# Designs tried in a protein design run: peptides against a protein of PDB entry 3EFO. Part 52

Target 1, 262 residues: chain A of PDB entry 3EFO
Amino acid sequence: SQLADLYKSCETDALINFFAKSAFKAVLHQPLKVIREILVNQTAHMLACYRKNCASPSAASQLILPDSMKVLPVYMNCLLKNCVLLSRPEISTDERAYQRQLVMTMGVADSQLFFYPQLLPIHTLDVKSTMLPAAVRCSESRLSEEGIFLLANGLHMFLWLGVSSPPELIQGIFNVPSFAHINTDMTLLPEVGNPYSQQLRMIMGIIQQKRPYSMKLTIVKQREQPEMVFRQFLVEDKGLYGGSSYVDFLCCVHKEICQLLN

## One batch from the design tools (peptide; aimed at target 1 I64 D67)

Design b2_p20_5_s3 (made by RFdiffusion4, then SolubleMPNN; from b2_p20_5, 8 letters changed)
Fold by OpenDDE base, seed 1:
Structure b2_p20_5_s3 (fold): chain B 262 residues (1-262), chain A 20 residues (1-20)
Amino acid sequence: as target 1 above (262 residues)
Amino acid sequence: GPLLVRFSSGEVYPVEDVPV
């Protein structure tokens, strides 16, 4: 059917870019609460329509997603949790204006990375391999105290270090003997020159490549105060300022779809 | 039971394990 073909050809990254820009434009003349409700409603309606008209019969207890939209919910939740759409007093007007302007000029690839960061387990690097580590889910559950992770969203870059991260890796990256000796005020990694350091720098370079903005590097130690800023980029977790976790959002969408179809 | 997510391809995941 025509409708089935539409869902098969859907480009979720383009769709989320459209939703983001539409929502951020609407901020100028619509209440934030209304905008958020519309976004959730649109998500539910699209998926309800698919379930009703295109999907094979399935149990009502299941959330049905077309393959083309398998990541639509996670990006939509990230959009909903963006500071531009939140009404919290802790978020400054300047920050809202800044991020709004940024997103309004972003292409599809830029907005995709912006809303859902890359989180790379760089502690798993094999210095004898040219393979890049596979990104992991942006959630605290994917971090480990023994790990070192690089996070990037096109605007910011974070190097997160677990409290029990390997001393040999710390020395390889920072040329210091232990976790305690790492200076988190630095915005550049030292040029240590060993294979691990070079590989990390290569990865950082690849991430920075073809990005419109130079990403500032922030070194983050687990359990130190600045880690709270880093955690805001773990977008699948519950937001500090009232945003839902990805799991909770999926449940919410499912509930709304059921309401539409019953 | 827990919410399951089913893709059009037939793949099924627990809500906490949905690939992104």
Scores: peptide ipSAE 0.641, ipTM 0.960, DockQ to the pose 0.897
OpenDDE base, seeds 2, 3, 4, 5: peptide ipSAE 0.631, 0.635, 0.633, 0.520; ipTM 0.959, 0.959, 0.959, 0.919; seed 5 fails the geometry check

Design b2_p20_5_s4 (made by RFdiffusion4, then SolubleMPNN; from b2_p20_5, 7 letters changed)
Fold by OpenDDE base, seed 3:
Structure b2_p20_5_s4 (fold): chain B 262 residues (1-262), chain A 20 residues (1-20)
Amino acid sequence: as target 1 above (262 residues)
Amino acid sequence: GELLVRFSSGEVYPVSEVPV
């Protein structure tokens, strides 16, 4: 059917870009709560339409997603949790305005990365390989106290270090003997020159490549105060200011779909 | 129990394990 073909050809990244720009434009004329409700409704309506017209018969208790939109909900939730749509007291009006304008100019790839960051387990690096480590889900549950992770969203770059990060890696990256010796005030990694350091720098370079903005590096130690900022980028987790976890959002969407179809 | 998510490809996951 025509509808089935439409859903198969859907480019979710482009759709998210469209929704983001539309919502951020609407901020000028509508209350944030209304905008968020509209986005949820649009998501539910799109998926309800698929279930009604395209999906094979299945249990009403299940959330059914077309393959082309398998990541639509997660990105939509990220959009809903963005500081432009979900105001946070620690973010000034000027900062929200700035981010709004940035997103309004972003291409599809830019907005995708912006809303759902790359989180890379760099402690798993193979210095003999040119391959990037596979990204993990943006959730605290995917972090480990023994791990070192690089997070990037096109605007910011964070190097997160677990409290039990391997001393050999700390030495390799920072040229210091232990976690406690790492200076988090630095915004540049030292030129240590060993293979691991070079590999990490290469990865950072690849991430930075072809991005419109230069990402400043922030070093974050687990359990230190600045980690709170880092955790805000773990977008699948529950937000502190009214945002849902990804799991909660999926459940919410399912509920809305059921209400539309029943 | 936990909500199940089904993809058009036939894959089924619990909501906590949905791939991204």
Scores: peptide ipSAE 0.679, ipTM 0.967, DockQ to the pose 0.885
OpenDDE base, seeds 1, 2, 4, 5: peptide ipSAE 0.663, 0.666, 0.663, 0.669; ipTM 0.965, 0.965, 0.964, 0.965

Design b2_p20_6 (made by RFdiffusion4)
Pose (drawn by RFdiffusion4):
Structure b2_p20_6 (pose): chain A 259 residues (1-239, 243-262), chain P 20 residues (1-20)
Amino acid sequence: SQLADLYKSCETDALINFFAKSAFKAVLHQPLKVIREILVNQTAHMLACYRKNCASPSAASQLILPDSMKVLPVYMNCLLKNCVLLSRPEISTDERAYQRQLVMTMGVADSQLFFYPQLLPIHTLDVKSTMLPAAVRCSESRLSEEGIFLLANGLHMFLWLGVSSPPELIQGIFNVPSFAHINTDMTLLPEVGNPYSQQLRMIMGIIQQKRPYSMKLTIVKQREQPEMVFRQFLVEDKGGSSYVDFLCCVHKEICQLLN
Amino acid sequence: SHHSIDMDNIEEDAEKIVVP
């Protein structure tokens, strides 16, 4: 009968999986604007209830989120930015209908990765003694002109290359000497390489391991290339609203529930 | 237990929230 126990026991990934499927089913029944509004308001409602009933007294300039829901807003914003709940500019209906379908079948492990892609820094890789590098936030702010990154959501795998990308690596991977020497339209498996092209292939394997679909590799050269598609998967950035924007929005309506 | 985010410094406090 205590609300504190309800919140202390929640799982964001499980909640995100439900909201996603619930919203994606509703796409075939209600205006998308109506679906998005329900999502945002339900999110503000859950948090406002915690604030007025469980949270110890705190200043109004603060937004209080339970531990169980620490990253719920970030993921909810990712759902709202997703092309299924978004619109016309680019992204075919065939792409929307397809993604809408893929999510309807997903387990928790799949939806967590689908809505928050995994961004791995490759240029800072420890050679032959690896075990998959630490992940980095899904934002452009964590990309470096000197860096090479791996981004995966379970369906797509992007190998991102910066402009001042170390030629030493571009050689040990693409077997070509320089950055401007790589052609994106040749997105096939590169072998050779003794320390790196192997250590990279090793992590591309480990990533695919638990994943049902074999991911489509897409190489992205930084400045003005196909990168426009890649930027979509940096879900923390604005690309809908950014993570911070959404957070700013939820607090407004949480306050509107004046308590 | 919970997390608090100051709206005057939302960007700073938002950076403290990391997806595992």

Design b2_p20_6_s1 (made by RFdiffusion4, then SolubleMPNN; from b2_p20_6 with H3I S4L I5L N9K)
Fold by OpenDDE base, seed 5:
Structure b2_p20_6_s1 (fold): chain B 262 residues (1-262), chain A 20 residues (1-20)
Amino acid sequence: as target 1 above (262 residues)
Amino acid sequence: SHILLDMDKIEEDAEKIVVP
């Protein structure tokens, strides 16, 4: 059917870009609560329509996602949790305006990375390999006290270090004897010159390539105050200002779909 | 052409969705 073909041709990254720009434009004319409700409703309606018209019958306790839109909920949740759409006094008008303007000019690839960052386990690097480590889900559950992770969203880059990070890696990256000696005020990694350091720098370079903005590096130690800023980019987790986790959002969408079809 | 997620085990089934 024409409708089935439409869903097959749909690209989630393009949809999110469209929804983001549409929502951020609407901020000037509509209340934030209304905008958020519209986004959730649109998500539910699209998926409800698919369930009704394009999918075989399934149990009511199941959520059906077409392949082309399987990542729509996770990105939509990220959009809903963006500071531009949050009605919290802790978020300054300037910050809202800044991020709004950034997204309004982003292409599809840029907005995709912006809403869902890359989180790379740097502690698993093989210095003999030219391949980038596989990204993990943007959640605290994927972090480890023994690990080192690089996070990038096209605008910011974070190097997160667990309290029990391997001393040999700390020495390799920072040329210091221990975790306690790492200076988090630095925005550049030192030129240590060993294979591990060079590989990390290469990875950072690859991530930076073809990005319109130069990403500032922030070094973050676990359990220090700046870690809270880093955790805001773990977008699958519950947001700092009341935003839902990815799983909670799936439940929300499912509930709304059921309401539409019953 | 589509993925089925069981809401009774949504935490586990959500892992089936690979985010590129």
Scores: peptide ipSAE 0.674, ipTM 0.973, DockQ to the pose 0.886
OpenDDE base, seeds 1, 2, 3, 4: peptide ipSAE 0.672, 0.665, 0.671, 0.673; ipTM 0.973, 0.972, 0.973, 0.972

Design b2_p20_6_s2 (made by RFdiffusion4, then SolubleMPNN; from b2_p20_6 with H2Y H3I S4L I5L D8S)
Fold by OpenDDE base, seed 2:
Structure b2_p20_6_s2 (fold): chain B 262 residues (1-262), chain A 20 residues (1-20)
Amino acid sequence: as target 1 above (262 residues)
Amino acid sequence: SYILLDMSNIEEDAEKIVVP
């Protein structure tokens, strides 16, 4: 069917870019609450239509996602939790304005990375490999106290260190003997010169490559106050300001779909 | 092609969706 073909050809990255720009334009003349509701409704309607017209019958307790749109919910949830669409006083007007302006000018690839960051387990690096480590899901559940992770969303870059990060890696990266000695005020990694440090720098360079903005590096120690900022980028988790987790959002979408079809 | 997520096991099933 024509509808089936439409869904097959759908590009979620393009959709999320469109939704983001549409929503961020709408903030100028519509309440944020209404905008968020519209986004959820649109998501539910698209998926409900697919379930009704394109998918084989399945149990009502199942959520059906076309393959082309399988990541739509996660990105939509990220969009909904973006500071531009939040009314919380903790988010400054300047920050909202800044991010709004940035997204309004982003291409599809840029917005994709912006809404769902790359989270790389740096502690697993093989110094003999030229390949980037496989990204993990942006959730606290993927972090480890023994791990070191690099997070990047095209605008910000974070190096997160677990409290039990291996001293040898800390020394390799920072040239200090322990976690406690790491200076989080620095925005550049020292030129230590060992293979591990070099590879990390290479990875950071690759991530920065072809990005329109220079990402400032923030070093984050687990359990220190600045970690709260880092945690905001773990987009699959529950948001600091009341945003839903990815799983919660899936449940929400499913419920809305059921309401539309029943 | 489509993916089915069981809402009773959504935490686990959601892991099947890989974000590129």
Scores: peptide ipSAE 0.705, ipTM 0.974, DockQ to the pose 0.905
OpenDDE base, seeds 1, 3, 4, 5: peptide ipSAE 0.704, 0.701, 0.699, 0.702; ipTM 0.974, 0.974, 0.974, 0.974

Design b2_p20_6_s3 (made by RFdiffusion4, then SolubleMPNN; from b2_p20_6, 8 letters changed)
Fold by OpenDDE base, seed 3:
Structure b2_p20_6_s3 (fold): chain B 262 residues (1-262), chain A 20 residues (1-20)
Amino acid sequence: as target 1 above (262 residues)
Amino acid sequence: SYVLLDMSKLEEDAAKIVVP
């Protein structure tokens, strides 16, 4: 059917880009709550339409996502939780305005990365491999106290250190003997010169490649105050000020779809 | 063509979705 073909041709990254720009434009003349409700409603309507017209009959206890939109909910939730649409005390008005303007000019690839960061477990690096480590889901559940993670969203880069990070890796990256000795005020990694350090730099370079903005590096120690900022980039987790987890959002969408169809 | 998420095990099913 024509409708089925439409869903097959849908590009989620393009949709998110469109919704983001539309929503961020609407911020100028509509309440944030209304904008968020519209986005949720649009998401539910698109998926409800698919369920009704394109999908095979399924139990009401199941959520059906067309393959082309399987990641729409996760990105939509990220959009809904963005500081432009969901104001947070730790984000200044100027910062929100800045992010709004940035997104208004972002291409599809940029906005995708912006809303859902890349989180890399760099403690698992194979210094003999040229391959990047596989990204993990942006959730605290994917972190470990023994791990070291690099997070990037096209604007910011974070190096997160678990409290039990291996001393040998700390030495390799920072040339200091322990976690306690790491200086979190630095914005550049020291040039230690060992294979691990070089590979980390290579990875950071690859992430920076073809990005329109130079990402500032922030070093974050687990359980220190700056980690709170870092955790806001774990977009699949529950937000502090009304933002839902990815799972909660899926539940919300499912509920609304059921309401539309029943 | 499409993905089915079971609401009774949503976290598990959602985790299977590959996010680029």
Scores: peptide ipSAE 0.662, ipTM 0.971, DockQ to the pose 0.864
OpenDDE base, seeds 1, 2, 4, 5: peptide ipSAE 0.659, 0.661, 0.648, 0.658; ipTM 0.970, 0.970, 0.969, 0.970

Design b2_p20_6_s4 (made by RFdiffusion4, then SolubleMPNN; from b2_p20_6, 6 letters changed)
Fold by OpenDDE base, seed 3:
Formats: structure tokens, sequence, C-alpha cells
Structure b2_p20_6_s4 (fold): chain B 262 residues (1-262), chain A 20 residues (1-20)
């Protein structure tokens, strides 16, 4: 059917880009709450329409996602939780304004990365491999106290260190003997010169080279105050001040779809 | 094609959705 073809041809990344720009434009004239409600409603309506017209009947306890839109909910949730649409005290007005302006000029790939960051387990690096480590889901559940993770969203880069990070890795990256000795005020990694350090720097370079904006590195120690900022980039988790987890958002969408169809 | 997520096992099913 024509409708089925429409869903098949849908590109979620383009759709998110469109929704983001539309929403961020609307911020100038509409209350944030209304904008968020519109986005949720649009999401639910699109999926409800698909369920009604394009999918085979299924149990009410199931959420049906077109293959082309399987990641729409996760990105939509990220959009809804963005500081432009969901104000957070730890983010200044200037920063929100800056991010808003940046997104308004972002291409599809840029906005996708911006809303859902890459989270890389750096502690698992094989110094003999030329491949980038596989990204993990942006959730605290994927972090470990023994781990070191690099997060990048095209604008910011964070190096997160667990409290029990291996001393040998700390030494390899920072040339200091322990976690306590790491200076979190630095924005550049020292050139230690060992294979691990070199590979990490290479990875960071690759990530940076693919992005139009220069990302400043922020070093974050677990359980220190700046970690709170870092955790806001774990977009699948429940956010502060009303931001939903990915799972909770799926529940919300499902509920709204059911309401639309019943 | 489409994907079915079981709301009774949503966390596990959602994990199957690969985010690029």
Amino acid sequence: as target 1 above (262 residues)
Amino acid sequence: SYILLDMENLEEDAEKIVVP
C-alpha cells in the first residue's frame, strides 16, 4: 500500500533532525511542555497509524515498530530530554541557547550523534588492533567502577574513569600512579608515548576528524561532582527533573498508542 | 517488516534494538 511504502521509505535520522529543528524553532513561541507533548503525540500517532493500517493484528501488550522506525523512540526520548526542551539547572541559559543554535544548523548525521552519544569502553582496548572499540548503550548500567569510558556527541568529549580503574591504565594514560592523582582540570591528555596512550589518542583523533566541531575533552572521575554532568549524557537512563528512561518512554508511547486506537 | 516489543519483557526486548 501507499502508506506501507511511506513507512518503508522513512529515514529515522532525517525525521529526528526535522523534529529537533521544528521543536527548537517552536521554543521561541510555545511553552516547552506543549512542545514536548506535541512530539510525543506525533510519535504516538505515527506508530498508531502503522499499527492500524500496516501491521498484522497483535496483542495489546505489544508495541509494534516499523523496521524503519525501530530507533525512533530512543532518539525521540533523547530529543525530549535535551536541555533545550527540558531545562536543567546545571545547564546555563547561554549553553541552552548555544545548543539550540547549533542543532538548527546540524545535518542528519550530526544531530543523530548529538542526541545519542557514542560511549566507548576504552579499558578494553587492544593496542594491537586498528579497530575502534564497539560502542555500548548510553546507560549507567554499561559503566563499571573498574572501567574507563570515552563519550562523544559531536560537541563534547568526556573521559570517564571508574574509582577502581586499573592503575596500569591510569599510568598509561595520565602518567600518574593512581586515580587520586589524576588532574581533572586538564583538557588534553599527556603524550605518555606508550601504545595504549597512542591508541587512545588515535581514537580520539578519529572521532574528532569526523565531526565539524572541535570537541573539548573533559576528564571525569566517578563520584566527583562533575560526574553529574557526564551522567546527563547517558540518555537511556532516567534523567533529572522529569526526563524518562528509554524503557519508560516506550511504555509511555505504548500507552498513548493504545489510547488512540481504543 | 516490523518489530514487536513485549511490554511484559520490555527491557530485554528493547535491548535488541541496535542504536547506530
Scores: peptide ipSAE 0.651, ipTM 0.971, DockQ to the pose 0.874
OpenDDE base, seeds 1, 2, 4, 5: peptide ipSAE 0.644, 0.648, 0.640, 0.643; ipTM 0.970, 0.971, 0.970, 0.970

Design b2_p20_7 (made by RFdiffusion4)
Pose (drawn by RFdiffusion4):
Structure b2_p20_7 (pose): chain A 259 residues (1-239, 243-262), chain P 20 residues (1-20)
Amino acid sequence: SQLADLYKSCETDALINFFAKSAFKAVLHQPLKVIREILVNQTAHMLACYRKNCASPSAASQLILPDSMKVLPVYMNCLLKNCVLLSRPEISTDERAYQRQLVMTMGVADSQLFFYPQLLPIHTLDVKSTMLPAAVRCSESRLSEEGIFLLANGLHMFLWLGVSSPPELIQGIFNVPSFAHINTDMTLLPEVGNPYSQQLRMIMGIIQQKRPYSMKLTIVKQREQPEMVFRQFLVEDKGGSSYVDFLCCVHKEICQLLN
Amino acid sequence: SVPHHVYDMEELEEEKEEEE
């Protein structure tokens, strides 16, 4: 009967999986704007209830989120930015209908990765003694002109290359000497390489391991290349609203529920 | 005590303004 126990026991990934499927089923019944509004308001409602009933007294300038829901807003914003609940500019209806379908079948492990892609820094890789590098936030702010990154959501795998990308690596991987020597339209498996092209292939394997669909590798050269597609998977950035924007929005309506 | 995270809205509004 205590609300504190309800919240202390929640799981964001499980909640995100439900909201996503619930919203994606509703796309075939209600205006998308109506679906998005229900999502945002339910999110503000859950947090406002915690604030007025469980949270110890705190200043109004603060937005209080339970531990169980620490990253719930970030993921909810990712759902709202997803092309299924978004619109016309680019992204075919065939792409939307397809993604809407893929999510309807997903387990928790799949939906967690689908809505928050995994961004791995590759240029800072420890050679032959690896075990998959630490992940980095899904934002352009964590990309470096000197860096090479791996981004995966379970369906797509992007190998991102910066302009000042070390030629030493571009050689040990693409077998070519320089950055401007790579052609994106040749997105096939590169072998050779003794220390790196192997350590990279190792982590591309480990990533695919538990994943049902074999991912489509897409190489991205930084500055004005296909990169426009890649930017979509940096879900923390604005690309809908940014993570911070959404957080700013939820607080407004949580306050509107004046308490 | 129920554990939770606190986010300061003044700092987040400044971050939003910087982003604009």

Design b2_p20_7_s1 (made by RFdiffusion4, then SolubleMPNN; from b2_p20_7, 9 letters changed)
Fold by OpenDDE base, seed 3:
Structure b2_p20_7_s1 (fold): chain B 262 residues (1-262), chain A 20 residues (1-20)
Amino acid sequence: as target 1 above (262 residues)
Amino acid sequence: SVPHVLIDIDELEKKLEEER
């Protein structure tokens, strides 16, 4: 059927780009609450239509996502939690305006990375491999006190260090003896010159490559104040300003779908 | 049929309740 073909060929990244730009344009003329409701409703309607017309019968307790839209909810939640769509006084008007303008000019690939950052476990790097480490889900549950992670969203780059990060890696990256000695005010990694350092720098270079904006590096120590900023980019978690976790959003969407089909 | 992913919402809700 035509509907089946539509759901098979759907490009979620393009759809999110469209929704983002549409929503961010609407901010000028509509209340934020209304815009958020529209986005949720659109998501629910698309998935309800699929469940009704294209999906095989399944238990009512199961949310059914077409493969082409398997990441639609997570991206939609990221969009909904973006500062442009949040009505929080803690978010400056300048920041809201800045991000709005940025997204309005972003292509599909840029917006994808912007809404869902790349989080790389660099503590697992094999210095003998030229391959990038596999990205992990953007959640605190994927972090470890023993780990070192690189996060990038096309605008910002963070190097997060667990409190129990291996001293040998710390020395390899920063040329200091321990976690306590790392200077978080630095925006550049030192030229240590060992294979691990070189590989990390290469990875950072690859991430920066072909991006329209230069990403400033922020070094973040676990349990220090700047970590709060970093955690905002763990988009699957609950936001500091009342945004839903990915799990919360899935439940919300499912409820809405059920209401539409009842 | 269109390939799809199933998510158990009951399990997720249970998890949310446990975290409260």
Scores: peptide ipSAE 0.428, ipTM 0.891, DockQ to the pose 0.877
OpenDDE base, seeds 1, 2, 4, 5: peptide ipSAE 0.425, 0.423, 0.417, 0.419; ipTM 0.886, 0.889, 0.881, 0.889

Design b2_p20_7_s2 (made by RFdiffusion4, then SolubleMPNN; from b2_p20_7, 9 letters changed)
Fold by OpenDDE base, seed 2:
Structure b2_p20_7_s2 (fold): chain B 262 residues (1-262), chain A 20 residues (1-20)
Amino acid sequence: as target 1 above (262 residues)
Amino acid sequence: STPHVLIDMDELEKLLEEER
């Protein structure tokens, strides 16, 4: 069927780019609450249509996502949680205006990375390999106190260190003896010159490659106050400013789909 | 049939309740 072909050929990244730009244009003319409702409704309608017309029968308690849209909900939730669409006084008007303008000019690849950051487990690096470590999902549940993680969204780069991160890695990256000695005010990694440091710098270079903006590096220690800023980029978790976790959003979407089909 | 992913929402809801 024509519908089946449509869902099979759908590119979620392009769709999210479209929704983002449409929503960010709409903020000039419509209330934020209305825009958010429209986005949720559109998501639910697309998935409801698939369930009704294209999917095999399944239990009502199950959410069905076509493979082409398997990541649509997570990206949509990220869009909904973006500062441009949030009505919080803590978010400056300048920041909203800035991010809105950035996204309005972003291509599909840029917007994809912007809404869902790349989170890399740096502590698992093989210094003999030229391959990037596999990205993990952007959630606190994927972090570990003994781990070191690099997060990048095309605009910002964070190096997060667990309180129990290996001293040898700390020495390798920062040339200091322990976690406590790491200076979080630094925005550049020292050139220590060992294989691990070189590999990390290479990875950072690859991430920065072909990105339109230079990403400033922020060093983040676990359990320190600045970690709160980093946690905002763990987009699958509950947002600081009232945004839903990915799981909560899935429940919301599923409920709306059920309402549409009942 | 179009390939699709199934998510058990009952299981997810249970997990959410446990986190609360």
Scores: peptide ipSAE 0.294, ipTM 0.818, DockQ to the pose 0.871
OpenDDE base, seeds 1, 3, 4, 5: peptide ipSAE 0.259, 0.280, 0.267, 0.264; ipTM 0.794, 0.807, 0.800, 0.800; seed 1 fails the geometry check

Design b2_p20_7_s3 (made by RFdiffusion4, then SolubleMPNN; from b2_p20_7, 11 letters changed)
Fold by OpenDDE base, seed 2:
Structure b2_p20_7_s3 (fold): chain B 262 residues (1-262), chain A 20 residues (1-20)
Amino acid sequence: as target 1 above (262 residues)
Amino acid sequence: STPHVLIDMDKLQAELEAER
């Protein structure tokens, strides 16, 4: 069917870009609450239409996502949790204005990375490989106290270190003997010169490559106060400013779909 | 039908309730 072909060829990244720009334009003349409701409604309607017209029969308790849109909900939730669409006093007007302007000028690839960051397990690096480590889901559940993770969204770069990070890796990256000796005020990694340090720098370079903005590096220690800022980029988790987790959002969307089809 | 992903919402709901 024509609809089936449409869903098969759908580009989620393009949709998110469109929704983001539309929403961020709308903030100038519509209440934030209304904009958020519209986005959720549009998501539910699109998926309800698919379930009704394109999907194979399934239990009502199942949420059905076409393969082309399997990541649509997570990106939509990220959009909904963006500071531009949040009415919290903790978020400055300047920050909202800044991010709004950035997104309004972003291409599809840039907006995709912006809304859903890359989270890379650096502690698993093979110094003999030139390949980037496989990204993990942006959730605290994917972090480990023994791990070191690099997060990037095209604007910010974070190096997160678990409290039990291997001393060997700490020495390799920072040239210090332990976690406690890491200076989090630094915005650049030292040039230690060992293979691990070189590989990490290469990875950071690749991530920075082809990005329109220079990403400032923030070093984050687990359980220190600045970790709170880092956790804001774990977009699948519950937001610090009242945003839903990915799972909560899925439940919300599913309920709305069921309401539309009943 | 087009290729699709199925998510068991009952399972997810149960997990959410357990985490709260």
Scores: peptide ipSAE 0.403, ipTM 0.874, DockQ to the pose 0.874
OpenDDE base, seeds 1, 3, 4, 5: peptide ipSAE 0.392, 0.398, 0.384, 0.385; ipTM 0.872, 0.874, 0.868, 0.869

Design b2_p20_7_s4 (made by RFdiffusion4, then SolubleMPNN; from b2_p20_7, 9 letters changed)
Fold by OpenDDE base, seed 3:
Structure b2_p20_7_s4 (fold): chain B 262 residues (1-262), chain A 20 residues (1-20)
Amino acid sequence: as target 1 above (262 residues)
Amino acid sequence: STPHVLIDMDELKKKLEEEE
């Protein structure tokens, strides 16, 4: 069917870009609450249509996502949790305006990365391989106290260090003997020159490639105050200011789909 | 029908809780 073909050819990244720009434009003329409701409604309608017309019958308790849209909900939730659509007291009007304008000019690839950051477990690096480590989901549940993670969203880059990060890796990256000796005020990694350091730099370089903005590096220690800033980029977690976790959002969307179809 | 993913909400919540 024509609908089936449409869903097969759908590009979620393009949809998110479209929804983001549409929503961010609407901010000038509509209340934020209304905009968020529209986005949720649109998401539910698209998925309800698929369930009704393109999916095999399944239990009502199941959420059905076409393969082409399997990540649509998570990106939509990220959009809904963005400071432009979800006001936060710590975010100034100027910052909101700035982010709005940035997104309005972003291409599909840039907006995808912006809304859902790459989170890389660099403690798992194989110095003999040129392959990037597989990204993990942007949630605290995927972090480990023994791990070191690199997060990038096209604008910011964070190097997060667990409190129990391996001393050998700390030495390799920072040329210091322990976690306590790491200076978080630095914005550049030292030129240590060992294979691990070089590999990390290569990865950072690859991430920076073809990005329109130079990402400033912020080093974050677990359980220190600056970690709170890092945590806001763990977009699948529950937000502090009314933003839902990814799981909660899925439940919300599922309920709305059921309401549309039942 | 098209290729699709089925998500059980209860199972998903349980899995995430176990990972935390």
Scores: peptide ipSAE 0.377, ipTM 0.860, DockQ to the pose 0.562
OpenDDE base, seeds 1, 2, 4, 5: peptide ipSAE 0.365, 0.374, 0.362, 0.370; ipTM 0.857, 0.859, 0.855, 0.859

